Peptides against a protein of PDB entry 3EFO. Designs and how they scored, part 201

Target 1, 262 residues: chain A of PDB entry 3EFO
Amino acid sequence: SQLADLYKSCETDALINFFAKSAFKAVLHQPLKVIREILVNQTAHMLACYRKNCASPSAASQLILPDSMKVLPVYMNCLLKNCVLLSRPEISTDERAYQRQLVMTMGVADSQLFFYPQLLPIHTLDVKSTMLPAAVRCSESRLSEEGIFLLANGLHMFLWLGVSSPPELIQGIFNVPSFAHINTDMTLLPEVGNPYSQQLRMIMGIIQQKRPYSMKLTIVKQREQPEMVFRQFLVEDKGLYGGSSYVDFLCCVHKEICQLLN

## One batch from the design tools (peptide; made by RFdiffusion4, then SolubleMPNN)

Design b2_p25_3_s3 (from b2_p25_3, 16 letters changed)
Fold by OpenDDE base, seed 5:
Structure b2_p25_3_s3 (fold): chain B 262 residues (1-262), chain A 25 residues (1-25)
Amino acid sequence: as target 1 above (262 residues)
Amino acid sequence: SSLLELLKSHQKAVPLPDSYVLIDL
């Protein structure tokens, strides 16, 4: 059917880019609450339509996603949790305006990275390999107190250090003897010159490559105040300013789909 | 997308039970 073909050809990344720009344009003329409701409603309607017209019979308790839209909900939740769409006094008008303007000019590829960051476990680096470590899901549950993680979203780059990060890696990266000695005010890694340091710098360079903006590096120690900012980029978790976790959002969407179809 | 690749590698790491979400191929 025509509908089935449409869903098969759907490009979720393009849809998210469209939804983001549409929503951010609407911010100028509509209440944020209404905009968020529209986005959720549109998501539910698209998936309800699929369930009704395209999906094979399945239990009502199951959320059915077409393969082409398997990542739609997670991206949509990331969009909904963006500061531009949140009505919180803690978010400055300047920051909201800045991010709004940035996204309005982003291409599809840039918006993907912006809404769902890349999170890399750099403590697993093989200095003899040219391959990047496999990214992990953007959730605190995927972090390790013994680990070191690099997060990038095209605008910001964070190096997160667990409280029990290996001292040998700390020395390799920062040339200091321990976690406590790391200066979090630095915006550049020191050129220590060992293979691990060089590999990390290379990885950072690769991530920066083909991005339109230079990403500022922020060093983050676990359990210190700046970690709160870092946690906002763990987009699958519950947001600080009322945004839902990915799990909660999936449940919300599923309930709305059921309401539409029953 | 990077997320798609991530999900391919971590399909079992979906935060919901396998029975809750069905990816229709």
Scores: peptide ipSAE 0.246, ipTM 0.756, DockQ to the pose 0.068
Fold by OpenDDE base, seed 2:
Structure b2_p25_3_s3 (fold): chain B 262 residues (1-262), chain A 25 residues (1-25)
Amino acid sequence: as target 1 above (262 residues)
Amino acid sequence: SSLLELLKSHQKAVPLPDSYVLIDL
């Protein structure tokens, strides 16, 4: 059917960019609660229409996503959790205004990275390889106390260190004897000059070269207070100042779809 | 890599029942 063909040709990345800009424009004239509800409803209606008219037969207990929209829910959840759409007092008006302006000017590629950061397991680096490590899902469940992770969203860059991160890597990156000696106030990595340090710097450079904005580096130690800021970028988890985990959001969308079709 | 590639590689690691989400090809 023509409708089935339409879903097959859908580009989720473009849709999310459109939804983001539409929602951020609406902030000027509509309450945030209403905007969030509209976004959820639109998501549910699109997927309900697919289930009704295009989807293969399946159990009612299953959430059915067309292949072209397999990442729609996760991005939509990220959009809903953005500070621009949250009315919490912990978020300043200036911060919301700033991020709103940024997103309103972003292209599709920039908005993708902005809403869903790249999270790289740096501790798995092979200094003899020129390949970037495979990214992991943006969730605390994907971190390890023994690991070191680099996170980037196009505007910010974080280097997260587990409490049990390898001392040899700490020495290689920071030229200090232990985790406790790492200075988290630094915004630049030292020029240590060993292969691991050079490889990490190269990776950071590659990530930066792909983005139009200069990303400030923040060093984050696990279990220290500043880690709270880092955790806000683990977008598949429940947000500190609002927003659902990805899993909870999927359940919410599924429930709404069922309500529309029953 | 794109989020699509990431989700494809980690789809089985999503903390959902195996039968909860169906990607319709």
Scores: peptide ipSAE 0.239, ipTM 0.679, DockQ to the pose 0.066
Fold by OpenDDE base, seed 1:
Structure b2_p25_3_s3 (fold): chain B 262 residues (1-262), chain A 25 residues (1-25)
Amino acid sequence: as target 1 above (262 residues)
Amino acid sequence: SSLLELLKSHQKAVPLPDSYVLIDL
């Protein structure tokens, strides 16, 4: 059917870019709560329409996603949790305004990275490989106390270190003997010169490439106060200021779909 | 490394019951 063809041809990244810009424009004349409700409603309506008209038969208890939209809910949840639509006390008005303006000018690729960061397990680096490590889901559940992770969203870059990070990696990256000796006030990694350090720097360089903005580096030690800022970028987790986890959002959308289809 | 790659198998990637989310091909 024509409708089925439309869903098959849907580009989720383009849709999210559109929804983001539409919502961020609406911030100027509509309450944030209303904007968020509209976004959820739009998501539910699109999926309800698919279920009604295109989807294969399935139990009502199941959430059915078109293949072309399999990542739509996670991105939509990220959008809903963005500080522009869900203000946070720690985010200044100027910062919110800045991010709003940035997104309003972002292309599809930039907005995709902005809403869902890359989270890379740096502790698994192969110094002989030219490939980037495989990204993991942006959730605390994917972190490890023994691990080191690099997070980037096109505007910020974080190097997160678990409390039990391997001393040899700490030495390799920072040239210090232990986790306790890491200086988190640094915005640049030292040029230690060993293969691991060089590989990490190369990876950071690759991530920075083709990005229109220079990403500031923040070094984050697990269980220190600044880690709370880092955790805000773990977008699949429950937010501190009213944002849902990805799982909770899926449930919310499913319930609304069921209501629409009575 | 992309989100799409992370969600190749949505049911396995998301901590939900195996039958809760159905990706319709």
Scores: peptide ipSAE 0.243, ipTM 0.692, DockQ to the pose 0.067
Fold by OpenDDE base, seed 3:
Structure b2_p25_3_s3 (fold): chain B 262 residues (1-262), chain A 25 residues (1-25)
Amino acid sequence: as target 1 above (262 residues)
Amino acid sequence: SSLLELLKSHQKAVPLPDSYVLIDL
């Protein structure tokens, strides 16, 4: 059917860009609560339409996503949790206005990275490879106290260090003997010159390539206060100020779909 | 890599909740 073909050809990243810009424009004239409700409703309606008209038979207890929209819910949840749509006490009016304006001018690729960051396990680096490490899901459950992770969203870059990070890697990156000796006030990694340091710098360079903004590096130690800022970028987790986890959002969307079809 | 590629490439390591979510091909 024509409708089935439409869903197959759908580009989720383009849709998210559209929804983001539409919602961020609406912020000027509508309450945030209303905007969030509209986004949830739109998500539910699109998926309900698919289930009704295109989907293969399945149990009512199962959420059905067309392959082209398999990542739509996670991106929508990220959009709903953005500080422009979900006010946070620590975010100033100026900062919200700034982020709103940035997104209004973002292309599809930029908005994709902005809403769902790239999280790389740096502790798994192969110094003999020029390839980027495979990214992991943006959740605390994917972090390790023994690990080192690089997070980037096109605007910010974080290097997160577990409390039990290997001393040899710490020395390789920072040229200090232990976790306790790392200075988190630095915004640039030292040029240590060993293969691991060189590889990490190369990766950071690749991430920065073709991005319109220069990402400032923030060093984050696990269990220190600045880690709370970092955790806000773990977008699949539950937010501190009313944002749902990805799992909770899936349940919410499924419930809405069922209500629409019943 | 995009989120889509992440989900595809890490399907074995980070499985989708197939019992709860059906991806219709």
Scores: peptide ipSAE 0.268, ipTM 0.695, DockQ to the pose 0.069

Design b2_p25_3_s4 (from b2_p25_3, 15 letters changed)
Fold by OpenDDE base, seed 5:
Structure b2_p25_3_s4 (fold): chain B 262 residues (1-262), chain A 25 residues (1-25)
Amino acid sequence: as target 1 above (262 residues)
Amino acid sequence: SELLELLKSHQKDKPLPDSYVLIDL
């Protein structure tokens, strides 16, 4: 059917870019509550339409997603949790204005990375391999106290270190003997010159490639104050300022779909 | 999508709750 073909051709990344720009434009003349409601309703209506017209028979208790929209809900939740749409007093007007302007000029690839960061397990690096480590999902559940992770969203880069990070890796990256000796005020990694340091720098360079802005590096130690900022980029988790986790959002969307189909 | 590939790689970790079903078109 024509409708089935439409869903097959749907590109989630392009949709999120469109929804983001539309929402951020609407901020100028619509209440934020209304904008958020529209975004949720649009998501639910698209999925309800699929279930009604395209999906095979299934249990009503299950959420049925077309393959083309498999990742739409997670991106939509990230959009809804953006500071521009949250309007929390803890977020300055300047920051909201800044991020609004940034997104309004982003292409599809840029907005994809911006809303859902890349999180890489750096502690798994093989210095003899030219391949990048496989990214992990942006959740605290994917972190390890023994691990070191690099997070990038196109604007910021974070190097997160677990409290039990291997001393040999700390020595390799920072040229210091232990976790306690790492200076988190640094915005650049030292040029230690060993293979591990060189490979990490190479990876950071690759991530920076084709990005319109130079990403500032922030070094974050687990359980220190700056980790709170880092955790805001773990977008599948519950947000600091009332944003839903990915799972909770899925349940919300499912409920809305059921209401539409009753 | 990079995210889609990521989710595929972590399918064993249940990228969606068990109550959710993905349908190929």
Scores: peptide ipSAE 0.017, ipTM 0.572, DockQ to the pose 0.068
Fold by OpenDDE base, seed 2:
Structure b2_p25_3_s4 (fold): chain B 262 residues (1-262), chain A 25 residues (1-25)
Amino acid sequence: as target 1 above (262 residues)
Amino acid sequence: SELLELLKSHQKDKPLPDSYVLIDL
């Protein structure tokens, strides 16, 4: 059917780019609450329409997503949790304005990375491999106290270190003997010169080269206060400022779809 | 998309609740 073809050809990343720009434009003239409601409703309506007209019959208890929109909910949740759409006093007007303007000019690829960061397990690096480590989902559940992770969203770069990070890797990256000796005030990694350090720097360089903005590096130690900032980029988790986890959002969308179809 | 591939790669970890089903077109 024509409708089925539409869903087949739909690309979620392009949709999110569109929705983000539309929503961020609307911020100037509409209440944030209304904008968020519209986004949720639009998501539900699109998916409800698919279920009604395109999907094979299934149990009402199931949320059915077309393949082309598998990641629509997660992206939408990320959009909804963006500071531009949050009415919290902890978020400065300047920050909202800045991010708003950035997104308004972002292409699809940039917005994709912006809303859903790349999280790389650096502790798994093979210095002999030319391939980047496989990214993991942006959730605390994917972190490890023994791990070191690099997070990048096109604007910010974080190097997160678990409290039990291997001393040899710490030495390799920072040229210090232990986790406790790492200075989190640094914004640049030292040029230690060993293969591991070189590989990490190469990876960081590759990530940076593909982005139009220079990403500031922040070193984050697990269980230190600055980790709270880092955790805000774990977009599948519950947000500090009232945003839902991905799972909770899925449930919300499901309920909305059911209401539309009943 | 990269995100889609990421989600697919983690499918074995059951990243989605059982009640959520992805349908190919």
Scores: peptide ipSAE 0.022, ipTM 0.561, DockQ to the pose 0.075
Fold by OpenDDE base, seed 3:
Structure b2_p25_3_s4 (fold): chain B 262 residues (1-262), chain A 25 residues (1-25)
Amino acid sequence: as target 1 above (262 residues)
Amino acid sequence: SELLELLKSHQKDKPLPDSYVLIDL
């Protein structure tokens, strides 16, 4: 059907960009709560329409996403949790205004990276490989106390260190003997010169390449206070200030879809 | 376009919630 073809051709990245800009524009003249409700309703309506008109018969208990929108919910949840639409005490008015303006000017590629960061397991680096490590899902469940992870969203870059990070990797990256010796006020990695350090720096360079903004590096130690900021970028997790986990959001959307189709 | 290439490059490394394309809730 024409509708099925439309869903097949739909580009989630373009949609989320559109929704983001529309919502961020609406912030100027509508309450945030209303904007969030509209976004959820629009998401539910689109998916309900697909289920009703395009999807194969299935049990009502099943959430069915068109292939083209399989990642729409996760991005939509990220949008809903953004500080522009969901105020956070740690985010100033100026910062919210700044982010709003940034997104209003972002292209599709930039907005994708912005809303769903790239999270790389740096501790698994193969110094002999020219490939970037495969990204993991942005959730605490994918972190390891023994691991080191690099997170980037086009505006910020974080190097997260597990409390049990291997001393040899710490030595390799920071040229210090232990986790406790890492200076989190550092915004640049030292020039240690070993293959691991060099590859990490290369990866950071690749991530920074062709991005419109220079990403400041923030070093984050697990269980230290600054980690709370880092955790806000684990977008699939439940937020501290009213943001749902991805799973909870899916459940919410599913419920609304069912209500629409009753 | 350069933007599209950036998007593609990002998508190559982006983990997808494929398990949630069809789920029982």
Scores: peptide ipSAE 0.020, ipTM 0.525, DockQ to the pose 0.169; fails the geometry check
Fold by OpenDDE base, seed 1:
Structure b2_p25_3_s4 (fold): chain B 262 residues (1-262), chain A 25 residues (1-25)
Amino acid sequence: as target 1 above (262 residues)
Amino acid sequence: SELLELLKSHQKDKPLPDSYVLIDL
């Protein structure tokens, strides 16, 4: 069918880029609440249409996604949770304006990374491999107190260290004896010169490659105050300023779809 | 996409078809 062909041709990354720019244009003329409602409704309508016209019959308890849009909900939730679309006094007007302008000029690849960061478990690095470690989902549930993680969204880079991260890795990265000795005010890793340090620096370089903006490094210790900033980039979790978790958003969308199809 | 593969690899629920997500209500 024509609709089936349409869904087959859809690319989630392009769609989210379009929705983001459309929404960020709309903020100049419409209330934020209305914009968020439109985005949710649009998502629900698209998925409801697919379920009605393209999907095989299934139980009402199941959310059915077309292959081309499997990750649309997670990106949409990230968009909805962006500071540009949030009306919170904790977010400065300048920050909102800055991010708005950035996204308005982003290509598809840049916006993809911006809305859903890359989170890498660097404590699992193979110093003999040039391959990046497999990314994990952006949620606190994927972190570990024994781990070290690198997060990048095209604008910011964070090195998160668990309170029980291996001392040998800390020594390898920072040339200090323990977690407590790590200076979180530094924005550059020291050139320690061992294979692990070199590998990490190489990975950071690969991540930075072909990105239009230079990402500043922020070192974050678990359970210290700056970790709160880092947690804002764990986009699948509940937002600090009222944004839903990915799971909660899926439930919301599912409910809306069911209502549309009744 | 990388994200799609990531989501597949970290499926929380029972193995489901690629286009299906079970919502526990």
Scores: peptide ipSAE 0.015, ipTM 0.524, DockQ to the pose 0.109

Design b2_p25_4_s4
Fold by OpenDDE base, seed 3:
Structure b2_p25_4_s4 (fold): chain B 262 residues (1-262), chain A 25 residues (1-25)
Amino acid sequence: as target 1 above (262 residues)
Amino acid sequence: MNSVIELPEGTTKGEDHWRIDMSKL
């Protein structure tokens, strides 16, 4: 059917880009609450339509996602939790305005990275390999007190350090003897010159490649106050200021779909 | 799209769709 073909040809990243720009434009004329409700409604309607007209019968307790929209809920939740649509005290009006303007000009590739950051466990680096470490889900559950993680969203880059991160890695990256000696006010990594440092710098370079903006680096220590800012980029987790977890959002969408179909 | 993203555990793959058992969440 024409409708089935539409779903098969759907590009989720393009949809998210479209919804983001539409929502961010609407910020100028509509309350944030209304904008968020519209986005949830649109998500539910698209999925309800698929379930009703395209999908085979399934139990009401099931949430049905077409192949083309497998990751739509995740990204939609990320959009809903963005500081432009979800006001946070730590984000200034100017910063929100700035981010809004940036997103309005982002291509599909830029926006998907912006809404769902890349999170890399760099403590697993093999200095003898040129391969990047495999990214992990943007959730606190994937962090480790013994780990070091690099997060990038196309605008910001964070180096998160667990309280029990290996001293040898601390020495390798910062040329200091321990976690306590790391200065988090720095925005550049020192040129230590050892293989690990060089590999990390290479990775950072690769991440920066073909990105329209130079990402500012922020060093974050676990359990220090600035970590709260970092945690806002763990987009699958429940937000501090009203954002839902990924699972909570799935439940929300499912509930609305059921209301539409029953 | 981001290959890191996974659906909740217990999700099953249909012919052209994914099924998430919401009762397990």
Scores: peptide ipSAE 0.695, ipTM 0.960, DockQ to the pose 0.870
Fold by OpenDDE base, seed 2:
Structure b2_p25_4_s4 (fold): chain B 262 residues (1-262), chain A 25 residues (1-25)
Amino acid sequence: as target 1 above (262 residues)
Amino acid sequence: MNSVIELPEGTTKGEDHWRIDMSKL
């Protein structure tokens, strides 16, 4: 059917870009609560339509996602959790306005990275390999106290260090003897000159390539207060200011689909 | 698109779609 073909040809990244720009434009004329409700409603309607008209019958307890929309829910949740759409006093008007304007000019690739960051396990680096480490999902469950992770979203770059990160890696990256000696006020990594440091700098360079903005580096120690800022970029987790986890959002969407079809 | 993103454990693949058993979440 024509409808089935439409879903098969859907480009979720382009769709998210469209929804983001539409929502961020609407912020000027509509309450944030209404905008969020519209986004959830639109998501549910699209998926309900597919279930009703394109998918074979399935149990009511199942959420059915077209193959082309496999990642639609997670990105939609990321959009909903963006500071532009949150009505919290902790978020300044200036920050909201700034991010709004940035997203309004983003292409599909930029918005994809912006809403779902790249998270790399730096502690697994092979200094003899030219390949980047495999990215992990943006969730606390993928971090480890023994690990070091690099996160980038096109605007910000974070280097997160576990409390039990290897001293040899700390020495290699920062030229200090221990975790406690790391200065988190630095915005640049020191030029240590060893292979590990050079490899990390190379990776950071690759990530920065083809990005329209120079990403500011923030060094984050696990269990220190500034870590809370970093955790906001773990977009699959529950947000600090009441945003849903990925799983919670799936449940929310499923509930609304059921309401539409029953 | 982003290949890192995965659906919940237990999700099954159909011919043109994914099925998530929400009762297990």
Scores: peptide ipSAE 0.695, ipTM 0.960, DockQ to the pose 0.861
Fold by OpenDDE base, seed 4:
Structure b2_p25_4_s4 (fold): chain B 262 residues (1-262), chain A 25 residues (1-25)
Amino acid sequence: as target 1 above (262 residues)
Amino acid sequence: MNSVIELPEGTTKGEDHWRIDMSKL
């Protein structure tokens, strides 16, 4: 059917970009709560339409996603959890305005990375490989106390260090003997010069390539206060300021779909 | 798009769609 073909040809990244810009524009004229509700409603309606008109009958307990929209819910949740759309006093007006303006000018690729960061397990680097490590899901569940992770969203870059990060890697990256000696006030990695350090720098360079903004590096130690900021970029998790986890959002969308179809 | 994103455990793949059993979440 024509409708089925439409869903097959859907570009979710473009949709998210559109929804983001639309929502962020609406912030000027509509309450944030209303905007969030509209986004959820639109998501539910699109998926309900697919279920009704394009999908074979399925149990009510199932959430049906077309292939083209496999990642729509997670990105939509990321959008909903963005500081621009959150009504929290902890978020400064300036920060909200800043991010709003940035997103309004982002292309599809930029917004994709912005809403769902790239999280790389740096501790798995093979100095003999030219390949980037495989990214992991943006969730605390994918972190490890023994790991070192690089997170980038096009605007910010974080280097997260587990409390039990390998001392040899700490030495290789920071030229200090242990985790405790890492200075988190640094915004640049030292020029240690060993292969691991060079590879990490290369990776950071690759991530920075073709990005319109120079990403500031923040070094984060596990269990220190700044880690709380870092965790907000783990977008699949429950947000500190009331945003839902990915799973919770799926449940929310599913319930709304059921209400639309029943 | 980002290929690292995965659907919840228990998800099954149809011909052109994914089915998530919400009762398992």
Scores: peptide ipSAE 0.690, ipTM 0.959, DockQ to the pose 0.873
Fold by OpenDDE base, seed 1:
Structure b2_p25_4_s4 (fold): chain B 262 residues (1-262), chain A 25 residues (1-25)
Amino acid sequence: as target 1 above (262 residues)
Amino acid sequence: MNSVIELPEGTTKGEDHWRIDMSKL
Protein backbone atom coordinates (compact mmCIF):
# COMPACT_ATOMS: atom_id res chain seq x y z
CA SER B 1 0.00 0.00 0.00
CA GLN B 2 0.99 3.61 -0.40
CA LEU B 3 0.92 4.06 3.34
CA ALA B 4 3.15 1.08 3.95
CA ASP B 5 5.58 2.37 1.38
CA LEU B 6 5.60 5.73 3.09
CA TYR B 7 6.67 4.19 6.38
CA LYS B 8 9.33 2.09 4.69
CA SER B 9 10.82 5.15 3.06
CA CYS B 10 10.75 7.25 6.22
CA GLU B 11 14.04 8.78 7.30
CA THR B 12 13.85 9.23 11.05
CA ASP B 13 16.85 11.54 11.23
CA ALA B 14 15.25 13.91 8.74
CA LEU B 15 11.96 13.67 10.55
CA ILE B 16 13.52 14.58 13.89
CA ASN B 17 15.29 17.50 12.26
CA PHE B 18 11.97 18.69 10.90
CA PHE B 19 10.16 18.29 14.21
CA ALA B 20 12.93 20.07 16.07
CA LYS B 21 12.89 23.07 13.77
CA SER B 22 9.12 23.19 13.73
CA ALA B 23 8.93 23.05 17.51
CA PHE B 24 11.66 25.61 17.99
CA LYS B 25 9.92 27.95 15.58
CA ALA B 26 6.67 27.47 17.46
CA VAL B 27 8.35 28.53 20.72
CA LEU B 28 7.98 32.12 19.56
CA HIS B 29 4.19 31.92 19.43
CA GLN B 30 2.98 29.00 21.55
CA PRO B 31 3.35 27.92 25.18
CA LEU B 32 6.04 25.33 25.77
CA LYS B 33 3.57 22.94 27.34
CA VAL B 34 1.47 23.00 24.20
CA ILE B 35 4.47 22.40 21.98
CA ARG B 36 5.53 19.38 24.01
CA GLU B 37 2.02 17.99 23.91
CA ILE B 38 1.90 18.41 20.16
CA LEU B 39 5.16 16.52 19.72
CA VAL B 40 3.95 13.63 21.85
CA ASN B 41 0.65 13.65 20.01
CA GLN B 42 2.36 13.58 16.63
CA THR B 43 4.54 10.68 17.70
CA ALA B 44 1.58 8.73 19.00
CA HIS B 45 -0.50 9.41 15.91
CA MET B 46 2.20 8.26 13.52
CA LEU B 47 2.71 5.04 15.42
CA ALA B 48 -1.01 4.50 15.94
CA CYS B 49 -1.59 4.89 12.23
CA TYR B 50 1.07 2.30 11.50
CA ARG B 51 -0.37 -0.13 14.01
CA LYS B 52 -3.85 0.29 12.61
CA ASN B 53 -3.12 0.24 8.92
CA CYS B 54 0.24 -1.43 8.30
CA ALA B 55 1.11 -3.79 11.12
CA SER B 56 -0.25 -7.26 11.76
CA PRO B 57 -2.60 -7.58 14.70
CA SER B 58 -0.83 -7.77 18.05
CA ALA B 59 -1.63 -7.66 21.74
CA ALA B 60 -2.52 -4.26 23.14
CA SER B 61 0.32 -4.63 25.62
CA GLN B 62 2.83 -4.45 22.80
CA LEU B 63 4.32 -1.33 21.32
CA ILE B 64 4.82 -1.72 17.58
CA LEU B 65 7.53 0.29 15.86
CA PRO B 66 8.07 0.21 12.12
CA ASP B 67 11.64 -0.63 11.22
CA SER B 68 12.20 2.85 9.81
CA MET B 69 11.15 4.40 13.11
CA LYS B 70 13.06 2.12 15.46
CA VAL B 71 14.91 5.05 16.98
CA LEU B 72 12.18 7.65 16.59
CA PRO B 73 11.02 7.47 20.22
CA VAL B 74 14.44 7.96 21.75
CA TYR B 75 15.20 10.97 19.57
CA MET B 76 11.77 12.44 20.14
CA ASN B 77 12.31 12.17 23.87
CA CYS B 78 15.68 13.86 23.49
CA LEU B 79 13.97 16.70 21.66
CA LEU B 80 11.32 16.99 24.36
CA LYS B 81 14.01 17.20 27.01
CA ASN B 82 15.99 19.91 25.26
CA CYS B 83 16.35 23.12 27.25
CA VAL B 84 14.60 25.09 24.53
CA LEU B 85 11.37 23.25 25.24
CA LEU B 86 11.68 23.25 29.03
CA SER B 87 10.01 25.96 31.08
CA ARG B 88 12.25 25.62 34.10
CA PRO B 89 13.57 28.88 35.54
CA GLU B 90 16.96 27.28 36.10
CA ILE B 91 17.55 27.52 32.38
CA SER B 92 18.51 31.01 31.32
CA THR B 93 16.77 32.77 28.48
CA ASP B 94 20.12 33.29 26.82
CA GLU B 95 20.93 29.60 26.83
CA ARG B 96 17.57 28.73 25.37
CA ALA B 97 17.88 31.37 22.70
CA TYR B 98 21.38 30.23 21.84
CA GLN B 99 20.49 26.58 21.42
CA ARG B 100 17.33 27.46 19.55
CA GLN B 101 19.27 29.43 16.97
CA LEU B 102 21.86 26.69 16.61
CA VAL B 103 19.34 23.95 15.95
CA MET B 104 17.41 26.12 13.51
CA THR B 105 20.44 26.08 11.24
CA MET B 106 21.53 22.47 11.73
CA GLY B 107 21.49 19.89 9.00
CA VAL B 108 20.21 16.38 9.54
CA ALA B 109 23.55 14.92 10.56
CA ASP B 110 24.31 17.74 12.97
CA SER B 111 20.95 17.58 14.69
CA GLN B 112 21.23 13.83 15.05
CA LEU B 113 24.49 14.14 16.94
CA PHE B 114 23.21 17.10 18.90
CA PHE B 115 20.19 15.29 20.28
CA TYR B 116 21.93 11.97 20.88
CA PRO B 117 25.61 12.39 21.75
CA GLN B 118 28.47 10.04 21.12
CA LEU B 119 29.72 8.44 24.32
CA LEU B 120 33.04 6.66 23.95
CA PRO B 121 34.82 4.46 26.50
CA ILE B 122 38.27 6.01 26.35
CA HIS B 123 39.70 3.62 28.91
CA THR B 124 39.41 0.87 26.31
CA LEU B 125 41.56 2.65 23.74
CA ASP B 126 43.88 0.60 21.63
CA VAL B 127 46.88 2.77 20.91
CA LYS B 128 47.70 0.58 17.93
CA SER B 129 44.34 1.21 16.28
CA THR B 130 43.23 4.29 14.38
CA MET B 131 39.59 3.36 14.85
CA LEU B 132 37.33 5.03 17.34
CA PRO B 133 36.24 2.90 20.25
CA ALA B 134 32.72 1.56 20.00
CA ALA B 135 30.24 4.06 21.38
CA VAL B 136 27.94 3.12 24.24
CA ARG B 137 24.40 4.15 25.11
CA CYS B 138 24.00 7.60 26.63
CA SER B 139 23.04 6.39 30.10
CA GLU B 140 24.66 6.32 33.51
CA SER B 141 24.23 2.56 33.43
CA ARG B 142 26.98 2.43 30.83
CA LEU B 143 29.47 4.37 32.92
CA SER B 144 31.82 2.81 35.44
CA GLU B 145 33.77 4.24 38.34
CA GLU B 146 36.85 2.64 36.85
CA GLY B 147 36.25 4.13 33.43
CA ILE B 148 37.06 7.22 31.42
CA PHE B 149 34.52 8.38 28.85
CA LEU B 150 34.46 11.00 26.13
CA LEU B 151 31.11 12.55 25.27
CA ALA B 152 30.49 14.80 22.27
CA ASN B 153 27.31 16.29 20.83
CA GLY B 154 28.76 18.60 18.20
CA LEU B 155 28.76 21.60 20.53
CA HIS B 156 30.32 20.29 23.72
CA MET B 157 32.97 17.74 24.49
CA PHE B 158 33.29 16.18 27.94
CA LEU B 159 35.98 13.96 29.33
CA TRP B 160 34.42 12.15 32.27
CA LEU B 161 36.63 10.37 34.77
CA GLY B 162 35.45 7.81 37.27
CA VAL B 163 36.66 8.13 40.85
CA SER B 164 38.54 4.87 40.40
CA SER B 165 39.97 5.62 36.98
CA PRO B 166 43.23 3.78 36.32
CA PRO B 167 46.15 5.83 37.64
CA GLU B 168 48.23 4.85 34.64
CA LEU B 169 45.66 6.39 32.31
CA ILE B 170 45.41 9.51 34.43
CA GLN B 171 49.16 9.80 34.28
CA GLY B 172 49.08 9.18 30.56
CA ILE B 173 46.45 11.82 29.87
CA PHE B 174 47.19 14.51 32.44
CA ASN B 175 50.71 13.78 33.65
CA VAL B 176 49.54 13.80 37.27
CA PRO B 177 49.81 11.00 39.82
CA SER B 178 46.17 10.61 40.79
CA PHE B 179 42.54 11.48 40.25
CA ALA B 180 42.67 14.11 42.96
CA HIS B 181 45.39 16.02 41.13
CA ILE B 182 43.41 16.47 37.93
CA ASN B 183 42.65 20.12 37.22
CA THR B 184 39.10 20.40 35.93
CA ASP B 185 39.51 24.05 34.98
CA MET B 186 41.55 23.19 31.93
CA THR B 187 39.90 23.26 28.52
CA LEU B 188 42.79 21.61 26.72
CA LEU B 189 44.59 18.37 27.39
CA PRO B 190 48.28 18.72 28.13
CA GLU B 191 50.85 17.68 25.57
CA VAL B 192 52.10 14.64 27.46
CA GLY B 193 53.42 12.99 24.33
CA ASN B 194 52.99 9.31 25.13
CA PRO B 195 51.12 7.00 22.74
CA TYR B 196 47.93 6.99 24.77
CA SER B 197 47.81 10.76 25.00
CA GLN B 198 48.44 11.08 21.30
CA GLN B 199 45.76 8.55 20.49
CA LEU B 200 43.22 10.37 22.63
CA ARG B 201 44.08 13.66 20.99
CA MET B 202 43.73 12.05 17.59
CA ILE B 203 40.29 10.72 18.51
CA MET B 204 39.22 14.13 19.73
CA GLY B 205 40.43 15.56 16.47
CA ILE B 206 38.45 13.05 14.44
CA ILE B 207 35.31 13.86 16.40
CA GLN B 208 35.85 17.55 15.78
CA GLN B 209 36.38 17.04 12.07
CA LYS B 210 33.57 18.05 9.76
CA ARG B 211 31.63 19.61 12.61
CA PRO B 212 30.53 23.19 11.98
CA TYR B 213 31.22 24.26 15.56
CA SER B 214 34.35 24.10 17.65
CA MET B 215 33.56 21.95 20.66
CA LYS B 216 34.75 23.23 24.01
CA LEU B 217 36.35 20.56 26.18
CA THR B 218 35.20 20.16 29.76
CA ILE B 219 36.98 17.85 32.17
CA VAL B 220 34.55 16.22 34.56
CA LYS B 221 35.42 14.26 37.67
CA GLN B 222 32.83 11.89 39.01
CA ARG B 223 31.00 13.11 42.13
CA GLU B 224 32.07 16.71 41.66
CA GLN B 225 29.60 19.50 41.00
CA PRO B 226 30.26 19.82 37.26
CA GLU B 227 29.19 16.21 36.78
CA MET B 228 25.61 17.41 37.05
CA VAL B 229 26.03 19.27 33.79
CA PHE B 230 27.54 16.21 32.16
CA ARG B 231 24.64 14.04 33.26
CA GLN B 232 22.23 16.20 31.28
CA PHE B 233 23.80 14.71 28.16
CA LEU B 234 23.04 11.17 29.24
CA VAL B 235 19.84 11.59 27.30
CA GLU B 236 18.36 8.15 27.89
CA ASP B 237 18.19 8.78 31.64
CA LYS B 238 15.63 10.79 33.54
CA GLY B 239 16.26 14.48 33.19
CA LEU B 240 17.21 16.73 36.07
CA TYR B 241 14.22 18.97 35.51
CA GLY B 242 11.55 16.34 35.11
CA GLY B 243 12.26 14.97 31.67
CA SER B 244 11.42 11.32 31.19
CA SER B 245 13.79 8.45 30.72
CA TYR B 246 13.70 6.60 27.43
CA VAL B 247 11.70 3.78 28.98
CA ASP B 248 9.27 6.19 30.61
CA PHE B 249 8.72 7.88 27.29
CA LEU B 250 8.01 4.57 25.59
CA CYS B 251 5.36 3.92 28.21
CA CYS B 252 3.90 7.36 27.65
CA VAL B 253 3.71 6.88 23.91
CA HIS B 254 2.24 3.42 24.28
CA LYS B 255 -0.46 4.74 26.57
CA GLU B 256 -1.33 7.47 24.10
CA ILE B 257 -1.50 4.99 21.21
CA CYS B 258 -3.84 2.77 23.18
CA GLN B 259 -6.09 5.72 23.89
CA LEU B 260 -6.18 6.61 20.21
CA LEU B 261 -7.03 3.11 19.04
CA ASN B 262 -9.47 2.00 21.79
CA MET A 1 21.03 5.68 11.60
CA ASN A 2 22.48 5.30 15.11
CA SER A 3 23.52 1.70 15.60
CA VAL A 4 24.23 2.23 19.30
CA ILE A 5 20.58 2.68 20.20
CA GLU A 6 18.84 -0.48 21.33
CA LEU A 7 15.25 -1.30 22.10
CA PRO A 8 14.25 -2.63 25.52
CA GLU A 9 15.06 -6.15 26.54
CA GLY A 10 12.53 -8.64 25.27
CA THR A 11 11.90 -6.82 22.02
CA THR A 12 11.25 -9.11 19.09
CA LYS A 13 11.74 -8.45 15.41
CA GLY A 14 8.93 -8.87 12.95
CA GLU A 15 9.16 -8.71 9.20
CA ASP A 16 8.95 -4.94 8.98
CA HIS A 17 8.58 -3.92 12.58
CA TRP A 18 9.68 -4.32 16.17
CA ARG A 19 7.47 -5.54 19.00
CA ILE A 20 8.12 -4.30 22.51
CA ASP A 21 6.39 -6.09 25.35
CA MET A 22 5.41 -3.16 27.52
CA SER A 23 4.33 -5.42 30.37
CA LYS A 24 7.97 -6.17 31.05
CA LEU A 25 8.92 -2.56 31.51
Scores: peptide ipSAE 0.695, ipTM 0.960, DockQ to the pose 0.860

